# Designs tried in a protein design run: peptides against a protein of PDB entry 3T7K. Part 30

Target 1, 248 residues: chain A of PDB entry 3T7K
Amino acid sequence: KAEKILARFNELPNYDLKAVCTGCFHDGFNEVDIEILNQLGIKIFDNIKETDKLNCIFAPKILRTEKFLKSLSFEPLKFALKPEFIIDLLKQIHSKKDKLSQININLFDYEINGINESIISKTKLPTKVFERANIRCINLVNDIPGGVDTIGSVLKAHGIEKINVLRSKKCTFEDIIPNDVSKQENGGIFKYVLIVTKASQVKKFTKLINDRDKNETILIVEWNWCVESIFHLNVDFTSKKNVLYQKK

## One batch from the design tools (peptide; aimed at target 1 C21 K67)

Design b2_p17_7_s2 (made by RFdiffusion4, then SolubleMPNN; from b2_p17_7, 10 letters changed)
Fold by OpenDDE base, seed 2:
Structure b2_p17_7_s2 (fold): chain B 248 residues (1-248), chain A 17 residues (1-17)
Amino acid sequence: as target 1 above (248 residues)
Amino acid sequence: KKKEEEEWQELMDKLFS
């Protein structure tokens, strides 16, 4: 069926998209449209797997979903596109009126607002955002909204290797893991990095660390600090935004 | 999947709006 529909076109584009969707296409696509998209080099996956070499995200706007945040870790993210790309593409293909010899849809016309070439270019870097920031091991409180698994999965996608989950009410100093990064000559490396949700946790962890390891560097942040870092694909250590406690 | 993503986005919006 798809071949018959596409036969009217003299030349078919190959978009070479391996994509996931977030905030759109919840009902998926019909079988014919999936076949059409596949013939145009557009493959849509349900889940993010590294083996699929995903290079595209479909979303109506910048979202804080797991899929969107992880898409910024693609190697590279080639395109972040609005769902209207697929909609308009399928409309043109199914249109009987237009003696269209060619599909005239440009991917660049459907870019998600706020995902610019600067962001896309950073996804081509050989390192991940938290790797570049010398954050390898973090402590995460167990009561974080969204759950430790989801948050942890996003963080790992962006270069955090080890996530230690802290039981906020019962944890001791011995439960806190150091950020095991080799001292680079010119980088502010924090020995202890923690993601917390409450001011009481800041007080608790600062006390525990300072009582046992008084001279060490500490970074305590909110989840939004990570999100902002991901959206910019850069950690700005000069910003106090979403930083709850910092000791250099 | 839809529900989970929407719930996640709603949660994020509530926490950081």
Scores: peptide ipSAE 0.018, ipTM 0.511, DockQ to the pose 0.834
OpenDDE base, seeds 1, 3, 4, 5: peptide ipSAE 0.017, 0.017, 0.018, 0.017; ipTM 0.506, 0.508, 0.500, 0.506; seed 3 fails the geometry check

Design b2_p17_7_s3 (made by RFdiffusion4, then SolubleMPNN; from b2_p17_7, 7 letters changed)
Fold by OpenDDE base, seed 1:
Structure b2_p17_7_s3 (fold): chain B 248 residues (1-248), chain A 17 residues (1-17)
Amino acid sequence: as target 1 above (248 residues)
Amino acid sequence: KKEEEEKWEELMEKLFE
């Protein structure tokens, strides 16, 4: 059926998209449309797997979903597109009125607002955002909204190697792991990095660390600090936004 | 499954707004 539909076109584009969707197409596509998209070099996956070499995200806007955040870790992310790309594409293909010899949908017309070439270019870097920021090991409180697994998965996708989950009510100093970045002599490394959810945790962890490991560098942030870093594919250590405690 | 995924995505968006 797809072949018959596409036969009216003299030439078919190859968009070469390996994509996931977030905040759109929750009902998926019918079999015919999937086949049409496949013939156009558009493959949509349900989940993110490294082996699939995903290069595209469909979303209506910048979202804070796991898929969206992880899409910024693609190597590279080639396109971040609005769902209207697919909608208009399929509409054009199914249109009986237009004696269109060619599909004339341009990917660049459907870019997600806020995902610009600067962001896309950073996805071509050999390193991940937190790797570049010398954040290798973090402490994450167990009561984080969204769950430690989801949050941890996003963070790992962006270069954090070790996530230590802290039981906030029961943890001691010995449970807190250092950010062991042994090789970088350059003065921007925090020994202790923590993601917390509330002020009481800040008070607790700062006390524990300062009492037991005097004069060490500490960074305590909210999840939003990580999100903003991901959205920019850059960690700005000069910003106090979403930083709850910092000791240099 | 898709509906559950949608709900999860919506939840995730709301949790971090």
Scores: peptide ipSAE 0.027, ipTM 0.659, DockQ to the pose 0.557
OpenDDE base, seeds 2, 3, 4, 5: peptide ipSAE 0.027, 0.023, 0.027, 0.024; ipTM 0.656, 0.626, 0.659, 0.636; seeds 2, 5 fail the geometry check

Design b2_p17_7_s4 (made by RFdiffusion4, then SolubleMPNN; from b2_p17_7, 8 letters changed)
Fold by OpenDDE base, seed 1:
Structure b2_p17_7_s4 (fold): chain B 248 residues (1-248), chain A 17 residues (1-17)
Amino acid sequence: as target 1 above (248 residues)
Amino acid sequence: KKAEEEAWEALMDELAK
């Protein structure tokens, strides 16, 4: 059926998209449309797997969903597109009126606002955002909204190797892991990096660390610090936004 | 999946406040 529909076109584009969707297409696509998209080199996956070599995200805007955040870790993310790309494409294909020799849909017309070339270019870097920031091991409080597994998965996608989950009420200094990064000469390395949710946790962890490991560098941030870093694919250590405690 | 995404968005929006 898809072949018959597409037969009216003399030339078919190959978009070469391996995509996931977030905040759109919740009902999925019918079998015919999936086949049409496949013939155009558009493959839509339900979940993110590294083996699928995903290069595209469909979303109406920048979102804070797991899929969207992880899409910025694709190697590379080639396109971040609005769902209207698919909608307009399918509309054009199903339209009976025009003996369209060619499909006239340009991917670049459907870029998500705020995902610019600078962001896309950074996804081509051989390193991940937190790797570049010399953050390898973090401490994460167990009461973080969204759950440690989801948050941890996003962080790992962006180069954090080890996530230590802290039991906020019962943890001691011995439960806190150091950020085991070799001292690179020119980079600000924090020995202790923590993601927390409450001011009380800041007080607790700062006390524990300062009492037992005096004069060490500490970075305590909110989850939003990580999100902003992901959205920019850059960690700005000069910004105090979403930083709860910093000791250099 | 939809529900999870929506819940995540809602959660993240709440955390952003």
Scores: peptide ipSAE 0.026, ipTM 0.601, DockQ to the pose 0.903
OpenDDE base, seeds 2, 3, 4, 5: peptide ipSAE 0.025, 0.025, 0.026, 0.025; ipTM 0.595, 0.595, 0.599, 0.596

Design b2_p17_8 (made by RFdiffusion4)
Pose (drawn by RFdiffusion4):
Structure b2_p17_8 (pose): chain A 234 residues (1-94, 102-181, 189-248), chain P 17 residues (1-17)
Amino acid sequence: KAEKILARFNELPNYDLKAVCTGCFHDGFNEVDIEILNQLGIKIFDNIKETDKLNCIFAPKILRTEKFLKSLSFEPLKFALKPEFIIDLLKQIHQININLFDYEINGINESIISKTKLPTKVFERANIRCINLVNDIPGGVDTIGSVLKAHGIEKINVLRSKKCTFEDIIPNDVIFKYVLIVTKASQVKKFTKLINDRDKNETILIVEWNWCVESIFHLNVDFTSKKNVLYQKK
Amino acid sequence: MEELETLAETNPEEELP
């Protein structure tokens, strides 16, 4: 059936996209539209799996979804495209000349896309390997945790902030000895006291979640930035 | 086309705070 629709075309381009959509196409398309996209070398997965080697993301803009943040750890991310690409493409299908250049997500330029080819992840480059994360983090620890691990963090230690003792805190073994992601000023006081009491001469970095988000959007951890840094001892 | 555009504009997914 989709072949009949496509039988009218002399030649079909191979867009070679393995993509997830975020902020768009939340189910699929109709079955015909889907089979057409595959015939054009466009495959859209429901969720991100490391072994599908996704290279594309469809999104109306830069978004803070798990999908968009994880797309910045594709190996490599080749295309970050507005949904209008698929829309214009299927409109024309129903010769094919829709191109991959008229549909960039504004704010995601080549300099950032290119960093996804780097042989390291953003937090791996920053020597942030093992972190502590408060249990009450917005988005929940499982998701935030998945995003941070997708960006080079190996160990996520979750702290029940009200209950945790110093012994629960894991060092950042790879440089900051202790790295914590927190929500409340009430947590900054408790943790700096605990660590200062028990490991006075060591280094600490305490940041908000937004510090991690900015680092991912830039694919760079800027240690000279005070933005979203709640406490540091270096 | 209207259904496709609606799908492209519909966003039930939440952003991380």

Design b2_p17_8_s1 (made by RFdiffusion4, then SolubleMPNN; from b2_p17_8, 5 letters changed)
Fold by OpenDDE base, seed 1:
Formats: structure tokens, C-alpha cells, sequence
Structure b2_p17_8_s1 (fold): chain B 248 residues (1-248), chain A 17 residues (1-17)
């Protein structure tokens, strides 16, 4: 059926998209539209898997969804597109009025606002954002909104290797893991990195660490610090935004 | 056509806090 619909075009673009959708197309596509998209080199997947070599995200805007945050870890993310790309594409393809010899839809016209070439270019880097920031091992409080598994999965996608879940009420100093990175001469390496939700946790962890390891570097941040770092694909250690405690 | 436009506006995915 799709072939008969597409047979009116002399040339078909190959968009070479392996995409997930977030904040759009949750009810999926009909079989005909899936096949049309497939013939145009647009493959849409329900879930993110590394094996699929995903290179595209469809979303109406920048979203704080697990899929959107993980899409910024694609190798590379080639395109972050508005759902209007698919809508306009399918509209042109289903239009009976236009003797269109060609599909005249440019991917660049559908870029998500705020995902610029500077962001896209950083997804071509050989390292992940937290890896570049020398953050390998983090401590995460167990009462984090969104849950430790989802948050942990996003953080791992962005180069955090080890996530230690802290039981906020019961944890001791021995439960806190160091950020196990080799001292590179030129990088602000924090020995202890913690993601917390409350000022009481900051007071607790700063006391525990300073009482037992008084001279070590500490970074205590909110989840928003991680989100901002992901959206910029850069960790700004000069910013105090979403930093609850820092000891250099 | 209208059905695709409706599908594009659905956002059941939870944003992380």
C-alpha cells in the first residue's frame, strides 16, 4: 500500500533517521505510515537501546523526559526534530492535489528550539559529559524524585559508571563512595560527588565527610545540576546554580 | 490527517522532576 502511495514521486529522500519519540506520537503510527517512513529511511523505535544506533529524537520542545535526556547521549545525535516534520511529510505524501515530483521537506527547518549545532557537535565527542567532567562515581540519595533507577539510567547514559544509592536516614561515612578518578593535573576533580534533595542531607553528608576526611573535595548538587549539564553537554564548575555545597 | 495531528500532541511521558 505504501509503495503505491510513494510511486507518484520520481525521487524519494533517504533521511537515515533512527529515532525515538518523546512528548509526541505515543499512540504510534498506522501500518501504512510506518511503512512510508521506513521507505524514506525513517525508523522509529519505542525504546532506547544502544544496539539500535539511534541518531534522532522527535519532541515538540526540550523535555525533561528520560528519552530526551538520554537522546543527548547518542553517538552522535544527528537531529533533534519537532513532530511537525513527520506531520508535514505525511501530509505531502497523502496529498492527492500536488503532482509533486519530489518531497520538499528539509530536516533543518524542524529543529527543536534550543538544540543548536553547538549541542549536536558535542555529541560527536568521544567522551560523555560527566566523563569529561571527571565524574565517574556518584552518590545518589534514595528519596530522589523520579526514582534512583530512572535517574541512574540517565546518568549512566552520560558517562557515570557507578551510582551508589545512599539511604539518607541510615547512611554513615562508610556508605559514601569516592569518585574513583586518577588525579589529572589540570582538572577540578571532586573526591565526593553527591546528588541530594534536601538541605538536611547537605548538612548530614558534609558533616560525615568533613569529620572523617577533612581535606577532601566535595560536590553536592541537586538533580537540576545534572539536567542543566546534560542540556548543555557541558559541566560548568564556575556556576553556583543547583550547587548546594562545594569544597575545592 | 487530523488523527496524525492529534497523535503529535499527546504527551503521556512523565518529565523527570
Amino acid sequence: as target 1 above (248 residues)
Amino acid sequence: MEEIEKKAKTNPEKELP
Scores: peptide ipSAE 0.417, ipTM 0.895, DockQ to the pose 0.939
OpenDDE base, seeds 2, 3, 4, 5: peptide ipSAE 0.416, 0.413, 0.415, 0.413; ipTM 0.895, 0.892, 0.895, 0.893

Design b2_p17_8_s2 (made by RFdiffusion4, then SolubleMPNN; from b2_p17_8, 6 letters changed)
Fold by OpenDDE base, seed 1:
Structure b2_p17_8_s2 (fold): chain B 248 residues (1-248), chain A 17 residues (1-17)
Amino acid sequence: as target 1 above (248 residues)
Amino acid sequence: MEELIKKAKENPEKELP
């Protein structure tokens, strides 16, 4: 059925998209439209898997979804597109206007606002955002909104190797893991990195660390610090935004 | 088409806090 619909075009573009959708197309596509998209080199996946070599995200805007945040870890993210791309494409393809020899839809006209070439270019870097920031091992409080598994999976996609989940009420100093990164001479390396939700946790962890390891570097942030770092594909250690405690 | 356009505008996916 798709072939018969596409046979009216002399040439078909190959968009070479391996995409996920977030905040759009939650019910998927009908079989005909899936096949049309496939013939145009647009493959949509339900879930993110590294093996699929995903290079595209469809979203109406920048979203704080797991999929959107993880899409910024694609190697590279080639395109971040509005769902209107698919809509206009399918609309043109289902049009009964016999005079269209070609599909005239440019991917660049459908870029998500705020995902610019500077962001896209950073996805071509050989390292992940937190890897570049010398953050390898973190401590995450167990009461984090969104859940430790989802938050942890996003952080891992962005180069966090080890996530230690802290039971905030019961944890001791011995439960806190160091960020195991070799001291490079020119990097703000924090020995202890913690993501927390409450000021009481800041007070607790700062006391535990300073009482047992008084001279070490500490970074305590909220989840928004991680999100902002992901959206910029850069960690700004000069910013105090979303930083709850810092000791250099 | 109209249903697909509607679905393209809906954001049911849970945003992280």
Scores: peptide ipSAE 0.447, ipTM 0.904, DockQ to the pose 0.897
OpenDDE base, seeds 2, 3, 4, 5: peptide ipSAE 0.446, 0.446, 0.447, 0.446; ipTM 0.903, 0.904, 0.904, 0.904

Design b2_p17_8_s3 (made by RFdiffusion4, then SolubleMPNN; from b2_p17_8, 6 letters changed)
Fold by OpenDDE base, seed 2:
Structure b2_p17_8_s3 (fold): chain B 248 residues (1-248), chain A 17 residues (1-17)
Amino acid sequence: as target 1 above (248 residues)
Amino acid sequence: MEEIIKKANTNPEKELP
């Protein structure tokens, strides 16, 4: 069916998109529209898999969804597009009125507000945001909203190799893992990195670490610190925003 | 056409807190 619909165009664009959708197109597309999109080099996937070499996200705006946060880890993220791109494309293709020999839809007209070229350019870097920040091993409290698996999966997509889940009420110092990064000369590597939800956890973990390993560097942050770092594809160690405790 | 627009605006995915 798609071939007959597309046969009215003398030339078809190849958009070369391997995309996921978030906050849009939940019910998917009909078979004809999927076939049309495939003929235009637009392949939509239900889930993020590294093997699919995804390069695009469709979303109405910047979202704090697992898919959106993980899309900023694509290698590279080529396009972050509003769903209106697909809508306008399909409208033009289904339009019987347009004697258009060509599809005239530019991807750049559909960029998600706040995902600029500076963000896109950082996804071309050979390293992930937390890798560049010398954060390899973290401690995550088990009572974190959103769940340890989802949050852990986002953090891993962004270069955190090891996530240690702390049982906040029962954990001891021996349960806290160090951030095993080889000392690079020019960046204060935090030996202990923790993501926590409560001031009581800050007091507990700072005491446990300082009583047993008094001179070590500690970074205790909220989940929002990670989210802001992901949205900027940069860790700003000068910012106190979402930092609950820091010892250099 | 209206169905595609409705489907494009549904956000069932939970934002992380």
Scores: peptide ipSAE 0.406, ipTM 0.880, DockQ to the pose 0.942
OpenDDE base, seeds 1, 3, 4, 5: peptide ipSAE 0.405, 0.405, 0.405, 0.404; ipTM 0.882, 0.880, 0.881, 0.882

Design b2_p17_8_s4 (made by RFdiffusion4, then SolubleMPNN; from b2_p17_8, 7 letters changed)
Fold by OpenDDE base, seed 1:
Structure b2_p17_8_s4 (fold): chain B 248 residues (1-248), chain A 17 residues (1-17)
Amino acid sequence: as target 1 above (248 residues)
Amino acid sequence: MDEIIEKAKTNPEKELP
């Protein structure tokens, strides 16, 4: 059915999009529209898998969804587009009034506000954001909103190799893992990195670490520190925003 | 066509806190 609809165009664009949707198209697309999109080189996936080599996200705006946060880890993220791209494309294709011999939709007109070329360019880097920050092993409290699995999955997509889940009420110093990174000469490496939710956890973990491993470097942050780092594809160690405790 | 427009705007996927 899609072929008959598309046969009115002399040529079809190939957009070469491998995309996921977030905050839009929750009910998916009908079979005809999926077939149309596929013929235009637009493949939409339900879930993020590394094997699919995803290069695009559809969203109405910057969102704190798992999909959106993970899309910033694509290699590269080529396009972050508003759902209006698909809407306008399908409108032109289904229009019987337009004697258009060609589809006239430019991807660049549909960019998500705040996803600029600087962000896109950072997705072409050979390293992930937390890898560049020398954060490979983190401690995550088990009472993190959103759940340790979802949060952990986002953090892993961004180059954290090991996530140690801390039972915040019962944990001891021995339960806290060091961030095992080779000492680079430039002193920007924290031996202990922790993501926490409460001021009581900051007090607990700072005491446990300082009592047993005196003079070591400690970074204790909120989840928002990770989110801001992901949205910027950069860790700013000069910022105190969302940092609960820092010992250099 | 109007259904696609409505579907594009409704029910945000759960944002992480």
Scores: peptide ipSAE 0.375, ipTM 0.849, DockQ to the pose 0.875
OpenDDE base, seeds 2, 3, 4, 5: peptide ipSAE 0.373, 0.373, 0.373, 0.373; ipTM 0.848, 0.848, 0.850, 0.849

## One batch from the design tools (peptide; aimed at target 1 G23 H26 K67)

Design b2_p18_1 (made by RFdiffusion4)
Pose (drawn by RFdiffusion4):
Structure b2_p18_1 (pose): chain A 234 residues (1-94, 102-181, 189-248), chain P 18 residues (1-18)
Amino acid sequence: KAEKILARFNELPNYDLKAVCTGCFHDGFNEVDIEILNQLGIKIFDNIKETDKLNCIFAPKILRTEKFLKSLSFEPLKFALKPEFIIDLLKQIHQININLFDYEINGINESIISKTKLPTKVFERANIRCINLVNDIPGGVDTIGSVLKAHGIEKINVLRSKKCTFEDIIPNDVIFKYVLIVTKASQVKKFTKLINDRDKNETILIVEWNWCVESIFHLNVDFTSKKNVLYQKK
Amino acid sequence: SNSIQTEEEVYVEYDLPS
């Protein structure tokens, strides 16, 4: 059936996209539209799996979804495209000349896309390997944790902020000895006291979640930035 | 924002040909 639709074309391009959509196409398309996309070398997965080697993301803009943040750890991310690409493509299908250059997500330039080819992840480059995360983090620890691990963090230690003792805190073994992601000023006080009491001479970095988000969007951890840094001892 | 966005919060519906 989709072949009939495509039989009217002399030649079909191979867009070679393995993509997820975020902020768009929340289910699929109709079955015909889907089979057409595959015939054009466009495959859209429901969720991100490391072994599918996704290279593309469809999104109306830069978004803070788990999908968009994880797309910045594709190996490599080749295309970050507005949904209008698929829209214009299917409109024309129903010769094919829709191109991969008229549909960039504004704010995601080549300089950033290119960093996904780097042989390291953003937090791996920053020597942030093992972190502590408060259990009350917005988005929940499972998701935030998945995003941070996708960006080079190996160990996520979750702290029940009200209950945790110093012994629960894991060092950042790879440089900051202790790295914590927190929500409340009430947590900054408790953690700096606990660590200062027990490991006075060591280094600490306490940041908000937004510090990690900014680092991912830039694919760089800027240690000279005070933005979203709640406490540091270096 | 201090939280990630959900797919439902940022979902945009699009029209497609029939």

Design b2_p18_1_s1 (made by RFdiffusion4, then SolubleMPNN; from b2_p18_1, 8 letters changed)
Fold by OpenDDE base, seed 3:
Structure b2_p18_1_s1 (fold): chain B 248 residues (1-248), chain A 18 residues (1-18)
Amino acid sequence: as target 1 above (248 residues)
Amino acid sequence: MNSLETDEEVFVEYEIPK
């Protein structure tokens, strides 16, 4: 069926997109449209797998979904596109009226607002954002909204190797893991990095650490600190935004 | 255990008083 529909075009583009969708296309695509998209070099996947070499995200805007956050870890992210790209493309293809010899859709017209070439270019870097920031091991409170698995998965996609889950009510100093990064000369390395949700946790963890390891560096942040770092593909240690406690 | 990739925006409501 798709071949017959596409036969009216003299030339078909190859978009070379391996994409996931978030915040759009919840109902999926019909079989004919999937086949059409496939013939145009557009493959839509349900889930993120490293083996699929995903290079595209479809979303209506910047979202705080697992898929969107992980898409910024693609190697590289080639395009972040609005769903209207697919909608308009399929509309043109299914249109009987226009003797369009060619599909005329420019990918650049469908870029997600706020995902610019500067962000895209950073996805071509050989390192991940938290790796560049010398954050390898973090402590995560167990009561974090969204769950430790989802948040942990996002953080790992962005270069955090070890996630230690803290039982906020029962944890002791011995449960807190250090960020074991070799001191590179020029980068502010925090020995203890923690993601927390409550002021009471800040008070608890700062006390535990300062009582037992008084002279060490501590970074306690909100999840939003991580999200903003991901959205910018850069950690700004000069910003106090979403930082709950910092000891240099 | 299928991690329900909830397309839900992870809204972390912090009870930190502004």
Scores: peptide ipSAE 0.044, ipTM 0.638, DockQ to the pose 0.054
OpenDDE base, seeds 1, 2, 4, 5: peptide ipSAE 0.041, 0.044, 0.030, 0.022; ipTM 0.617, 0.637, 0.483, 0.486; seed 4 fails the geometry check

Design b2_p18_1_s2 (made by RFdiffusion4, then SolubleMPNN; from b2_p18_1, 7 letters changed)
Fold by OpenDDE base, seed 5:
Structure b2_p18_1_s2 (fold): chain B 248 residues (1-248), chain A 18 residues (1-18)
Amino acid sequence: as target 1 above (248 residues)
Amino acid sequence: MNRLETEEEVYVEYEIPK
């Protein structure tokens, strides 16, 4: 059926998109439209898998969804597009009126506001954002909203190798893992990195660490610190925003 | 029945009261 619909076009574009959707297309696509999109080099996946080599995200705007946050870890993210790209494309294809010899849809007209070329270019880097920041092992409190699995999955997508979940009420110093990173010459390395949700946790963990390991570096942040780092694909250690405690 | 996983935004801003 898709072939018959597309037969009226003399030339078909190949967009070469492997995409996921977030905040749009909740009902999915019908079989014919999926086939049409496939013929145009557009493959839409339900979930993010590294093996699929995803390069595109469809979203109406910048979102803090798991899919959107993880899309910034694609290697590379080639396009971040509004859903109107697909909508307009399918409308043109299904239109009976226009003897369109060609599909005239430009991807660049559908860029998500706020995802600029500077962000896209950083996804071409050989390292992930937290890897570049020398953050490989973190401690995460178990009572974090959104759940440790979702948060942990996003963090791992962005280069965190080990996530230690801390039972905030019962944890001791021995439960806190160090950020085991080899000293690179020019990078600030924090021995202890923690994501917390409460001021009481800051007080607890700072006391535990300082009582047992007084001379070590500590970084305690909110989840928003991670989100901002992901959205910028850069960790700014000069910013105090969303930093709860820092000891250099 | 594909559970329409309601795509929720992951942990939107709780201001930790200082």
Scores: peptide ipSAE 0.271, ipTM 0.721, DockQ to the pose 0.043
OpenDDE base, seeds 1, 2, 3, 4: peptide ipSAE 0.264, 0.254, 0.264, 0.252; ipTM 0.723, 0.720, 0.716, 0.726; seed 2 fails the geometry check

Design b2_p18_1_s3 (made by RFdiffusion4, then SolubleMPNN; from b2_p18_1, 7 letters changed)
Fold by OpenDDE base, seed 5:
Structure b2_p18_1_s3 (fold): chain B 248 residues (1-248), chain A 18 residues (1-18)
Amino acid sequence: as target 1 above (248 residues)
Amino acid sequence: MNRLETEEEVFVEYELPK
C-alpha cells in the first residue's frame, strides 16, 4: 500500500532519522504511515535503546520528560523536531490533488525552539556533560520525585557512572560515596556530590561530611541543577542557581 | 518544576491525515 502511495513521486528524500517521540503521538502510527516513513528514511522507536543509534527526537517544545532529557545524550543528536514535520509530510504524501514530483519538506523549518546548533554541536563531543564536569559518582536521595531509577537512568545517559541511593532518614556518613575522579589540572573536582530534595537533607549531609571528613569539597544540588546542565550540555560551576551548598 | 514531567502531563494531540 505504501509503495502505491509513494509511486506518484519521481524522487523520495532520505531523511535518515532514527527517532523517539515525547509529548506527542502517544497512540503511534498506523502500519501504512510507518511504512511510508520507513521508505523516507524515518524510523520511529517506542523506547530509547543505545543499540538503535537514535539521532532524532520529536517533541512540541523543550520538555522535562525522561525521553527528552535522554535525547540530549544521543551520539549525536542530529535533529530535535516539532511533530508538525511528520504531520505535514504525511499530509503531502496522502494528498490526491497535487501532482508533486518531489516532497518539499525541509527539516530545518521544524526545529524545536531553544534547541540550537550550539546544543546540537555539543552532542558530537566524545564525552558526556557530567563526564566533562568530572562528576562520575553521585549520591541521590531516595525520596526524589520521579523515582531513583528514572532519575538515575537520565544521569547515567549523561555520563554519571555510579549512583548511590541514600535513605535520607537512616543514612550515616559511611553510606555517602566519594566522587572518585583523577585530579585534572584545570577542573574543580568535588569529592562529594549529592542531589537532594529538602533543606533538612542539606543540613544533615553537610554535618555528616564536615564532622567526619573535614576540609573536603562538597557540592549539594537540586534536580533542576542537573536539568539545566543537560539543557545546556554544560556544567556552569560559577552559577549558584539550584546549588544548595558548595564548599570548595 | 523540580521534577520529571510525565508523558501524560505534556502530551499534545496531533491529528494524523487519513
Scores: peptide ipSAE 0.589, ipTM 0.942, DockQ to the pose 0.909
OpenDDE base, seeds 1, 2, 3, 4: peptide ipSAE 0.588, 0.587, 0.588, 0.587; ipTM 0.942, 0.942, 0.942, 0.942

